# Ledger of designs, part 192: peptides against a protein of PDB entry 5OK6

Target 1, 215 residues: chain A of PDB entry 5OK6
Amino acid sequence: ELPGLDSQWRQIENGESGRERPLRAGESWFLVEKHWYKQWEAYVQGGDQDSSTFPGCINNATLFQDEINWRLKEGLVEGEDYVLLPAAAWHYLVSWYGLEHGQPPIERKVIELPNIQKVEVYPVELLLVRHNDLGKSHTVQFSHTDSIGLVLRTARERFLVEPQEDTRLWAKNSEGSLDRLYDTHITVLDAALETGQLIIMETRKKDGTWPSAQL

## One batch from the design tools (peptide; made by RFdiffusion4, then SolubleMPNN)

Design b2_p29_8_s3 (from b2_p29_8, 16 letters changed)
Fold by OpenDDE base, seed 5:
Structure b2_p29_8_s3 (fold): chain B 215 residues (1-215), chain A 29 residues (1-29)
Amino acid sequence: as target 1 above (215 residues)
Amino acid sequence: SPEEYRKRLLENNDIFGTEEQIKALSASL
């Protein structure tokens, strides 16, 4: 059964544990489609449980680009297309109203950026390739806060590189040239890597030379 | 520039990915 309308409002909208609570790095938040959320607000503020303003189950269909991979549409804006709820508030709404059949929750993490916490709605998708086979890519998602070292380790794992093999990364820039990622301690954000960007893993030859030294 | 990119990221909330994908990546490290 649904709790009282005033109780629903207080549970979801409060500034301590609800929608207005401070962001904390590493916590999970969930996206809710804005029109559904506004209908819910109108319903609980109206004070009539039997009102025609009843929102029904949560339906995030308009936020998805496809129903196969459940990828978000590009360019969604907080407060225009969706609202963000902390995990506890999301779980309450799902328990009260349900989620549309077959739809996954849209879960995202709070990340720590310089001087701000933010829910990372769009992590970076990189195209990982080997220098000798540019036609075979692995698309991998990274946080903007992940290190270049993590990108390198992930590339080594995806391509089954042996521990004794030396590797390094190059990023293809917007001008079509290759920039070497020398510092593995900087973040994906610091390196200004973007979604869809090609990242080339170069493997050192047995003779100790790099393939790129011959270019 | 990296600064312009960071600014755009903050303004447009241009950070996407599921927790499952993040966990899968973390487990591979």
Scores: peptide ipSAE 0.000, ipTM 0.311, DockQ to the pose 0.071; fails the geometry check
Fold by OpenDDE base, seed 4:
Structure b2_p29_8_s3 (fold): chain B 215 residues (1-215), chain A 29 residues (1-29)
Amino acid sequence: as target 1 above (215 residues)
Amino acid sequence: SPEEYRKRLLENNDIFGTEEQIKALSASL
């Protein structure tokens, strides 16, 4: 059963877990399509539960580029295309109105950037490859706040690299050359890694030489 | 902005570090 319209408004907009709540790193927030959200606002502000302004189920269809892998469209803008809600508010709306059948929730994490918190709507999707088999990639998602060390560990895990094997990373830049990722303590953001970028894991040879030294 | 921050880091070559850091990490796995 739907709560009273005033109660809905207060809980979603002005509650301790409302839309205007401060961002906290590591928390989950959810995207709601802007048109649906505006329809909901009009409905709850109208004061008539039987109004023709009833928003129906949450429908985020217009935010997705495809209904297969449910990737977001590129270039979506907060406040124009979608609204961000904290997890509690999202779950309330879903419980009250439902989510369109078959659509996954669009869950995103709050990340800590220098001097600001932000919901990371577009995490970085990297193409991980081995230096000796550039044709076989593993696509892996990372936060901009993840370290290059984490990217390296993840690559080692995905390629089942033995603990005794030395590895290092290279990023293919926009010019087509390879930039070595020397510092493993910097973030994906600091390294300016982008979605779709090829990251090459080089494994040291048994003779102690690096394959790239022969290029 | 994050984009401006990334640009500044690239310009300063902050991506560069020691090979020993990578080696140490690899050995710890």
Scores: peptide ipSAE 0.016, ipTM 0.398, DockQ to the pose 0.074
Fold by OpenDDE base, seed 3:
Structure b2_p29_8_s3 (fold): chain B 215 residues (1-215), chain A 29 residues (1-29)
Amino acid sequence: as target 1 above (215 residues)
Amino acid sequence: SPEEYRKRLLENNDIFGTEEQIKALSASL
């Protein structure tokens, strides 16, 4: 059942679980399509629960580029295309109005950047390949705050590398050259890795030599 | 050689960084 309009407004905008609450690293936030949210604002601010301004169910269709993988459109802007809500506020709205049938929630995580917390709307998608089989790729999502060490571990797992095998990463840069990712402690952000970037995992030979050093 | 190895690694592979992705990232960060 819908709570009173003033109660809805307070819960979503100004409550403990409101839109303007401080971001906390690791928390889940959700995207709401801007036009729906504005319609909801108009409805609850109007003071008439029977108003023709009733927003209906949440529909985020315009935020998706496809309904197969439910990938977001590129270039979406907070405050223009969508509003971010903390998990509690999102769940309230879904419980009150529903979500369009078949649409998944657009859940994103708060990340800690050097001097600011942000909701990471676009995680980095890296194209992982092996040096000896460039035709077989794995697309994997990473946070900008994930370490290169995590990228390496993930690549090892995806390619079923044995624990005793040594591996290292190379990144194809924008100039079309290969840069070795020497420091595994830096983040994806610090390494300036971008979505769609090719990451090559090199495996050390049984003789203790690296393929790249012998060629 | 490392240079020959790098050349082979780059053959038939590309990166997918669009201006839109960069703008989206800039807007989100």
Scores: peptide ipSAE 0.007, ipTM 0.343, DockQ to the pose 0.035; fails the geometry check
Fold by OpenDDE base, seed 1:
Structure b2_p29_8_s3 (fold): chain B 215 residues (1-215), chain A 29 residues (1-29)
Amino acid sequence: as target 1 above (215 residues)
Amino acid sequence: SPEEYRKRLLENNDIFGTEEQIKALSASL
């Protein structure tokens, strides 16, 4: 049974635990399609439970570019295309109205940036490859706040690199050349890495030479 | 360029929030 309309509004819009809740790094937030949310607002503010303004099930279909991988469309704008809700508020709305059959929730994490917390709606998807087999990629998602060191460790793990093997990263830049990622302490953001970018892991040869030094 | 890309990211409301927050972040980087 649906709670009272005023109770729904207070639960979802409560500044301490609802939509206005302060962002905290590592917490999960969820996207809700804007038109649905506005319809819900109109419904609960109208004060009539039997109103024709009833929003029905949450349907985020317009936010997805495909129903196979459930990737978001590019260029979505907060407040125009979607609203962000903390996990508690999202789960309340889903329990009250349901989610469209077969659609996954759109869960995102709060990240810590200099002087700001933000929900990272578009994490970076990198194409990890080995220098000697560019045709075999591992697509891995990273936060903009993740270090290049984490990208390197992840690449080593995915390619089953032995601990004694020495490795380094190169990024294919927009000009088509390769930039070496020397500093492993900088972030994905600092390195200006973007979704779909090719990241090449180079492994040092047993003779102590680097493959790239022989080109 | 990496600088242009970083600028676009900083201007992206999805990643960095309001214009005021973006300006503050840009000044801190």
Scores: peptide ipSAE 0.014, ipTM 0.411, DockQ to the pose 0.036

Design b2_p29_8_s4 (from b2_p29_8, 17 letters changed)
Fold by OpenDDE base, seed 2:
Structure b2_p29_8_s4 (fold): chain B 215 residues (1-215), chain A 29 residues (1-29)
Amino acid sequence: as target 1 above (215 residues)
Amino acid sequence: SPEEYRKELKEKGLIFGTEEQIKELSASL
């Protein structure tokens, strides 16, 4: 059931869990398409529940590239294309108006960068491959704040590498050469890794030599 | 910065080969 219009406005905009609340690392926030949100604002500010300004179900269709993987369009801008809501506010709106049939919520995490918290709308998508089979990739999402050690562990898991096997990572750079990701304690951001970048997992040979040492 | 990181990799000799060279080598073993 829909609450009173003033109650909706207070809960979403001016509440303790409203749109303007401080970001906290690890919290979930949700994207709402800007036009729908503006229609909702007009509806609740109009003071007439029977008005023609009723926004209907939340529909984020314009934010997606496809309806298969539900990948976001590139270059979306906060305040222009979408608004960000805390989880509580999002769940209220969904409970009141519904979400378009079959459409998933666009959930994102707050990450902590050196000087700021931000909602990470675009996690880094890396193409993980083995050095001996570059044609078989696994696309995996990582936060900019994830360590290279996590990327390595994830690659080992995806390729079913045994615990006793030694592995290391190479990143294909813009010049087509390979950068060795030697420090596993730095972040994806520190390593300047980008979406679509190829990451090669090299496995050490049984004789204790590395395949790349023969180049 | 990304530029400083790339410089460090170069100075340490950690920029190596190409994807194609790794593939070719791995296929020949």
Scores: peptide ipSAE 0.238, ipTM 0.845, DockQ to the pose 0.663
Fold by OpenDDE base, seed 3:
Structure b2_p29_8_s4 (fold): chain B 215 residues (1-215), chain A 29 residues (1-29)
Amino acid sequence: as target 1 above (215 residues)
Amino acid sequence: SPEEYRKELKEKGLIFGTEEQIKELSASL
């Protein structure tokens, strides 16, 4: 059931689950297309439930690059293209108005960066490959706060590497050379890894030598 | 910083591979 207009406003804007609540690391937040949100604001502020300002179902279509992979368009700006809502507020709006049929929610996580919490709208998408088969990539999403160790483990899992096989990572840099990701304790952010970057997993030979050592 | 990390990689000789070397690596094993 749709609650009263004042109740809607309080829940979404001023409540404990409101848009302005403090960010907490690990929490889920959701993107809502700005025009829809503004229409909702106008509706609930107008005080007339029968108003022609009824926003209809949530439709984030303009935020997506495509309806196949449901990737966000690049360069979206908070407050201009979308608003961020905490999970509780998002779920309220979806329950009240619905979400466009077949459209997935745009869920993002709050991450802890040095001196700031931020909703990570654009996680890093890395192209994982094996050194001996550069043509077969696995695109995997990582947080900027994820460790290189996690990237390595993920690569090993995706390529079904046996526990006894030793592996290491190389990142293809902007100069076309490879940076060895030797420290697995630093983050994706610390390693300056970017979306679309090629990450090569090298597997050690049975003789204990690395394939790259011959180059 | 990312820039410091890249500098460290250069200093440690952990940057390797031309496009040709990458192709050679892909042919290995």
Scores: peptide ipSAE 0.191, ipTM 0.815, DockQ to the pose 0.810
Fold by OpenDDE base, seed 5:
Structure b2_p29_8_s4 (fold): chain B 215 residues (1-215), chain A 29 residues (1-29)
Amino acid sequence: as target 1 above (215 residues)
Amino acid sequence: SPEEYRKELKEKGLIFGTEEQIKELSASL
């Protein structure tokens, strides 16, 4: 049975534990489609449990671009297309109303940017390739807060690079040239890396020379 | 900032070549 309408409102909109609570880095938040959420707000604020304003199960279908990979549509805006709820609030709503059959929850992490916390709705998807095989890519997701060092380690792992092999990264820029990702301590954000960007891992030759230095 | 980073890369000469050079790099092995 559903809790009382006022209890639902207080549980979800609570400033300490609900929608309005402070963001904390590393925590999970969930997206809820805006129209459903507004319908729920109207229902619980109306005070009539038998009202025709009952929202039904949570349905995030309009947020997905496809039902195969369950990727979000591009360009979704918080407060317009969706609301963000902390894990506890999300789980309450799901327990009360259910989630549309077959839809996965849209879980995202809070990241810490300079002077702000933000739910990272769109992690960066990079196309990792080797310098000698540009046609064979591995798509990998990274946070904007991940270091270039992590990108490099991830590339090495995906391409099964031996520990003794020396590697470095290049990013293909908008001008079609390669920017050397020389500082591995900066973030994906600092390096201005974007979704769909090609990242080339160069492997040092056995003679100690770099392939790119010979061109 | 990202803009400052890009500027730094240009100033340091940490930008590699044209698309042709990239293709040549790929073909060099």
Scores: peptide ipSAE 0.216, ipTM 0.830, DockQ to the pose 0.793
Fold by OpenDDE base, seed 1:
Structure b2_p29_8_s4 (fold): chain B 215 residues (1-215), chain A 29 residues (1-29)
Amino acid sequence: as target 1 above (215 residues)
Amino acid sequence: SPEEYRKELKEKGLIFGTEEQIKELSASL
């Protein structure tokens, strides 16, 4: 059952639990398409439940690049293209109005950056390959706050590398050369890794030499 | 900063060859 319009407004816009609440690292937030949200605002502010301003089901279609992988369009801007809602507020809206059939929620995590919490709308998608088989890639998503060590472990797992095999990472830079990701304790952000960037996992030879040492 | 990181990589000689060089090397293995 739909709550009263004033109750809806308070639950979604209340600064303690709603849209204006403080960000907390690790929490889930959801994107709502801006025009739908504005239509909802107009509806609940109008004071007439039978108004023609009824927003209908949540429809984020305009935020998606495709309906196959449900990837977001690039360059979306908070407050212009979408509104961020905490999980509780999102779930209320979905329960009241529904979500467009077949459309997934756009869930994102709050991350802790050095000086601020932020909803990470665009996690980094890295293209992982092995040095000896550059034609077989795995696209893997990482947070900017993930360590290079996690990227390395993930690459090892994806390529089924045995524990006794030694591996290291190279990132293809904008100049087409390779930057060695030598410090595994820094973050993806610190290493300035970007979406679509090629990451090459090099495996050490049985003789203890690195393939790249022959170049 | 990313700029400081890239500078450190340069100073340590951790900027290596091209992907093409790696591909060529890998094809020879």
Scores: peptide ipSAE 0.220, ipTM 0.828, DockQ to the pose 0.779

## One batch from the design tools (peptide; made by RFdiffusion4, then SolubleMPNN)

Design b2_p30_1_s1 (from b2_p30_1, 13 letters changed)
Fold by OpenDDE base, seed 3:
Structure b2_p30_1_s1 (fold): chain B 215 residues (1-215), chain A 30 residues (1-30)
Amino acid sequence: as target 1 above (215 residues)
Amino acid sequence: LSQLQLEFQPFYDANPAARAALLAEEAAAA
């Protein structure tokens, strides 16, 4: 049964698991298309459960660039295109109104940045390649808070690099040159890596030399 | 690292989607 309109408002907006509650690193938040949410707000504020302002099922269709991979459109803006709800609030709304058939929830994680917590709506998608295996790439998502070390480990895993092999990373920059990712302890954010950026894993030769050093 | 870049050119030739993504990134960063 649908709760009373005031109860819905309090639960979603001002409850312990409401929209404006503090973010906590690692928790899940969900995107809700802004127009639907505004319609819901109007509905619950209107005080008439039988009104024509009933929002219907949650429909996030306009947030997706495709309904195959369910990737978000680029450049979506919080407060304009979508609102963020904590998991509990999201689940309440879904239970009350439903989610459009076939649409997955848009779940994102809170990340801890140096001075703020934020919901990471757009993780960084890197193009991983190896210097000696051209033509094969792995597109992998990383958090901005992931270390370059994790990127390297992930690349090693994806390309089945043996533990005894030594590897290092290069990033292709916006100028088209390659920058060595020397510090593996910095984050993807610190390294200013961006979605679609090419990351090249170089494998040390058995003779102890680096391929790049011989060029 | 021009020589290294040349070595990796075959990657771009073989992966037009990756090339396009890089170009888009470069354009967005400009």
Scores: peptide ipSAE 0.019, ipTM 0.488, DockQ to the pose 0.083
Fold by OpenDDE base, seed 4:
Structure b2_p30_1_s1 (fold): chain B 215 residues (1-215), chain A 30 residues (1-30)
Amino acid sequence: as target 1 above (215 residues)
Amino acid sequence: LSQLQLEFQPFYDANPAARAALLAEEAAAA
């Protein structure tokens, strides 16, 4: 059953779990398509529960570039294309109105950047490959705040690298050359890694030499 | 030890020469 309209408004827009609550690192927030949200606002502000302004099920279809992998369209802008809700508010709306059948929630994490907290709507998708098999890639999402060390560990895991094997990363730059990622403590952001970028994991030979040194 | 170093501990144990080389590279890159 739908709560009273005023109660809905207070629950979603205000309070400790409202849209305007402070961002906290690590928390989940959800995208809601702007037009639906505006329709909801109009509905709850109208004071008539039987109004023709009833928003219906949440439908984020216009935010997706496809309904296969449910990737977001590029270039979406907060406040124009979508609004962000904290998890509690999102779950309330879903419980009240439902989510379009088959459509996944658009969950994103709050990340801590040097000077701000932000909901990371677009994490970095890297193409991970091995130096000896560039044709076999694993696409993996990383936060801009993730360390290069985490990227390396993830690559090792995805390629089932044995613990006794030593590995390092290279990034293919825009010029087509390879930049070695020496510092594993810097973040993906600091390394300026971008979505679609090829990251090559090099494995040290048993003799202690690196394949790249012999090129 | 960094998390990465801990993760590579089996490699270090298995190949001391490679470990030494890695440490030298890390030191040179610092």
Scores: peptide ipSAE 0.011, ipTM 0.379, DockQ to the pose 0.035
Fold by OpenDDE base, seed 2:
Structure b2_p30_1_s1 (fold): chain B 215 residues (1-215), chain A 30 residues (1-30)
Amino acid sequence: as target 1 above (215 residues)
Amino acid sequence: LSQLQLEFQPFYDANPAARAALLAEEAAAA
């Protein structure tokens, strides 16, 4: 059952716990398509529950590239294409109006950057490969705040590298050259890694030599 | 670095998606 219109407005738009609440690192926020949200605002502000302004179920279809992988379209802008809601507010709206059949929620995490908290709408998707295995790639999502060390550990896990094997990373840059990722303590952001970028894991040979040193 | 690129070139040739991404990056850098 839908709560009163004033109650809905206060619950979702309340500056302490609603849409305008402060961001906290690690919290989940959800995207809502802007047109639907504006229709909801009109409905609850109109004061008539029987009005023709009823928004129906939440439909985020216009935010997705496709209905197979449910990837977001590129270049979406907060306040223009979507609004961000904290988890509590999102769950209230879903309970009241429902979510379009088959659509997943668009959940994103708050990350802590050096001077600001931000909802990371577009995490970085990297293409992980081995230097000697041209046939297998793994696309893995990382936060901008994740370390290069985590990327390396993830690559080792995906390719089932033994603990005693030594590995290092190369990144293909925009100029087409390969850059060594020497410092594993810097973040994905600091390394300026981008979605779709190829990351190559090189494995040290048993003789102690690196494959790239013999080229 | 150029020699390393040559070793990895077969990967790009064998993976259409990686090749497309590379070409897009090269076009953007140009």
Scores: peptide ipSAE 0.028, ipTM 0.407, DockQ to the pose 0.085; fails the geometry check
Fold by OpenDDE base, seed 5:
Structure b2_p30_1_s1 (fold): chain B 215 residues (1-215), chain A 30 residues (1-30)
Amino acid sequence: as target 1 above (215 residues)
Amino acid sequence: LSQLQLEFQPFYDANPAARAALLAEEAAAA
């Protein structure tokens, strides 16, 4: 059952627990398509529950580039294309109005950057490959705040590398050359890695030499 | 503009070195 219009407004828009609340690292936030949200605002501000301004089910269709993988379109802008809601506020709206059939929620995490909290709408998707089989990739999502060490560990796990095998990473840069990821303690952001970038895991030979030393 | 620049603009505004690196990469890719 829908609560009163004033109650809806206070629950969703307030600065303490609603849309305007401070970001906290690790919290889940959800994207809502901007036009739907504006329609909802107009409805609850109008004060007439029987108004033709009723927003209907939440529909985020315009935010997705496809309905197979449910990936977001590139270049979406907060406040123009979507609004961000805390988990509690999102769940209230879904319970009141529903979500379009078949659409998943667009859940994102708050991350801690050096001087700001940010909802990470676009985590980095890296293409992980082995140096000796560039045709077989694992696409893995990472936070910009994840370490290169985590990328390396993830690559080792995906390719079933034995603990005794020594491995290191290369990134294919925009010029087509390979850059060594020497420091495993820096973040994905610090390394300037981007979505779609090829990351090559090199495995040390049994003779103690690296394959790349022969290039 | 790169997706990274769009999402983390506040970070780059506060980190001139990171901003310069991103711009250099974009210029190299063009």
Scores: peptide ipSAE 0.006, ipTM 0.343, DockQ to the pose 0.028

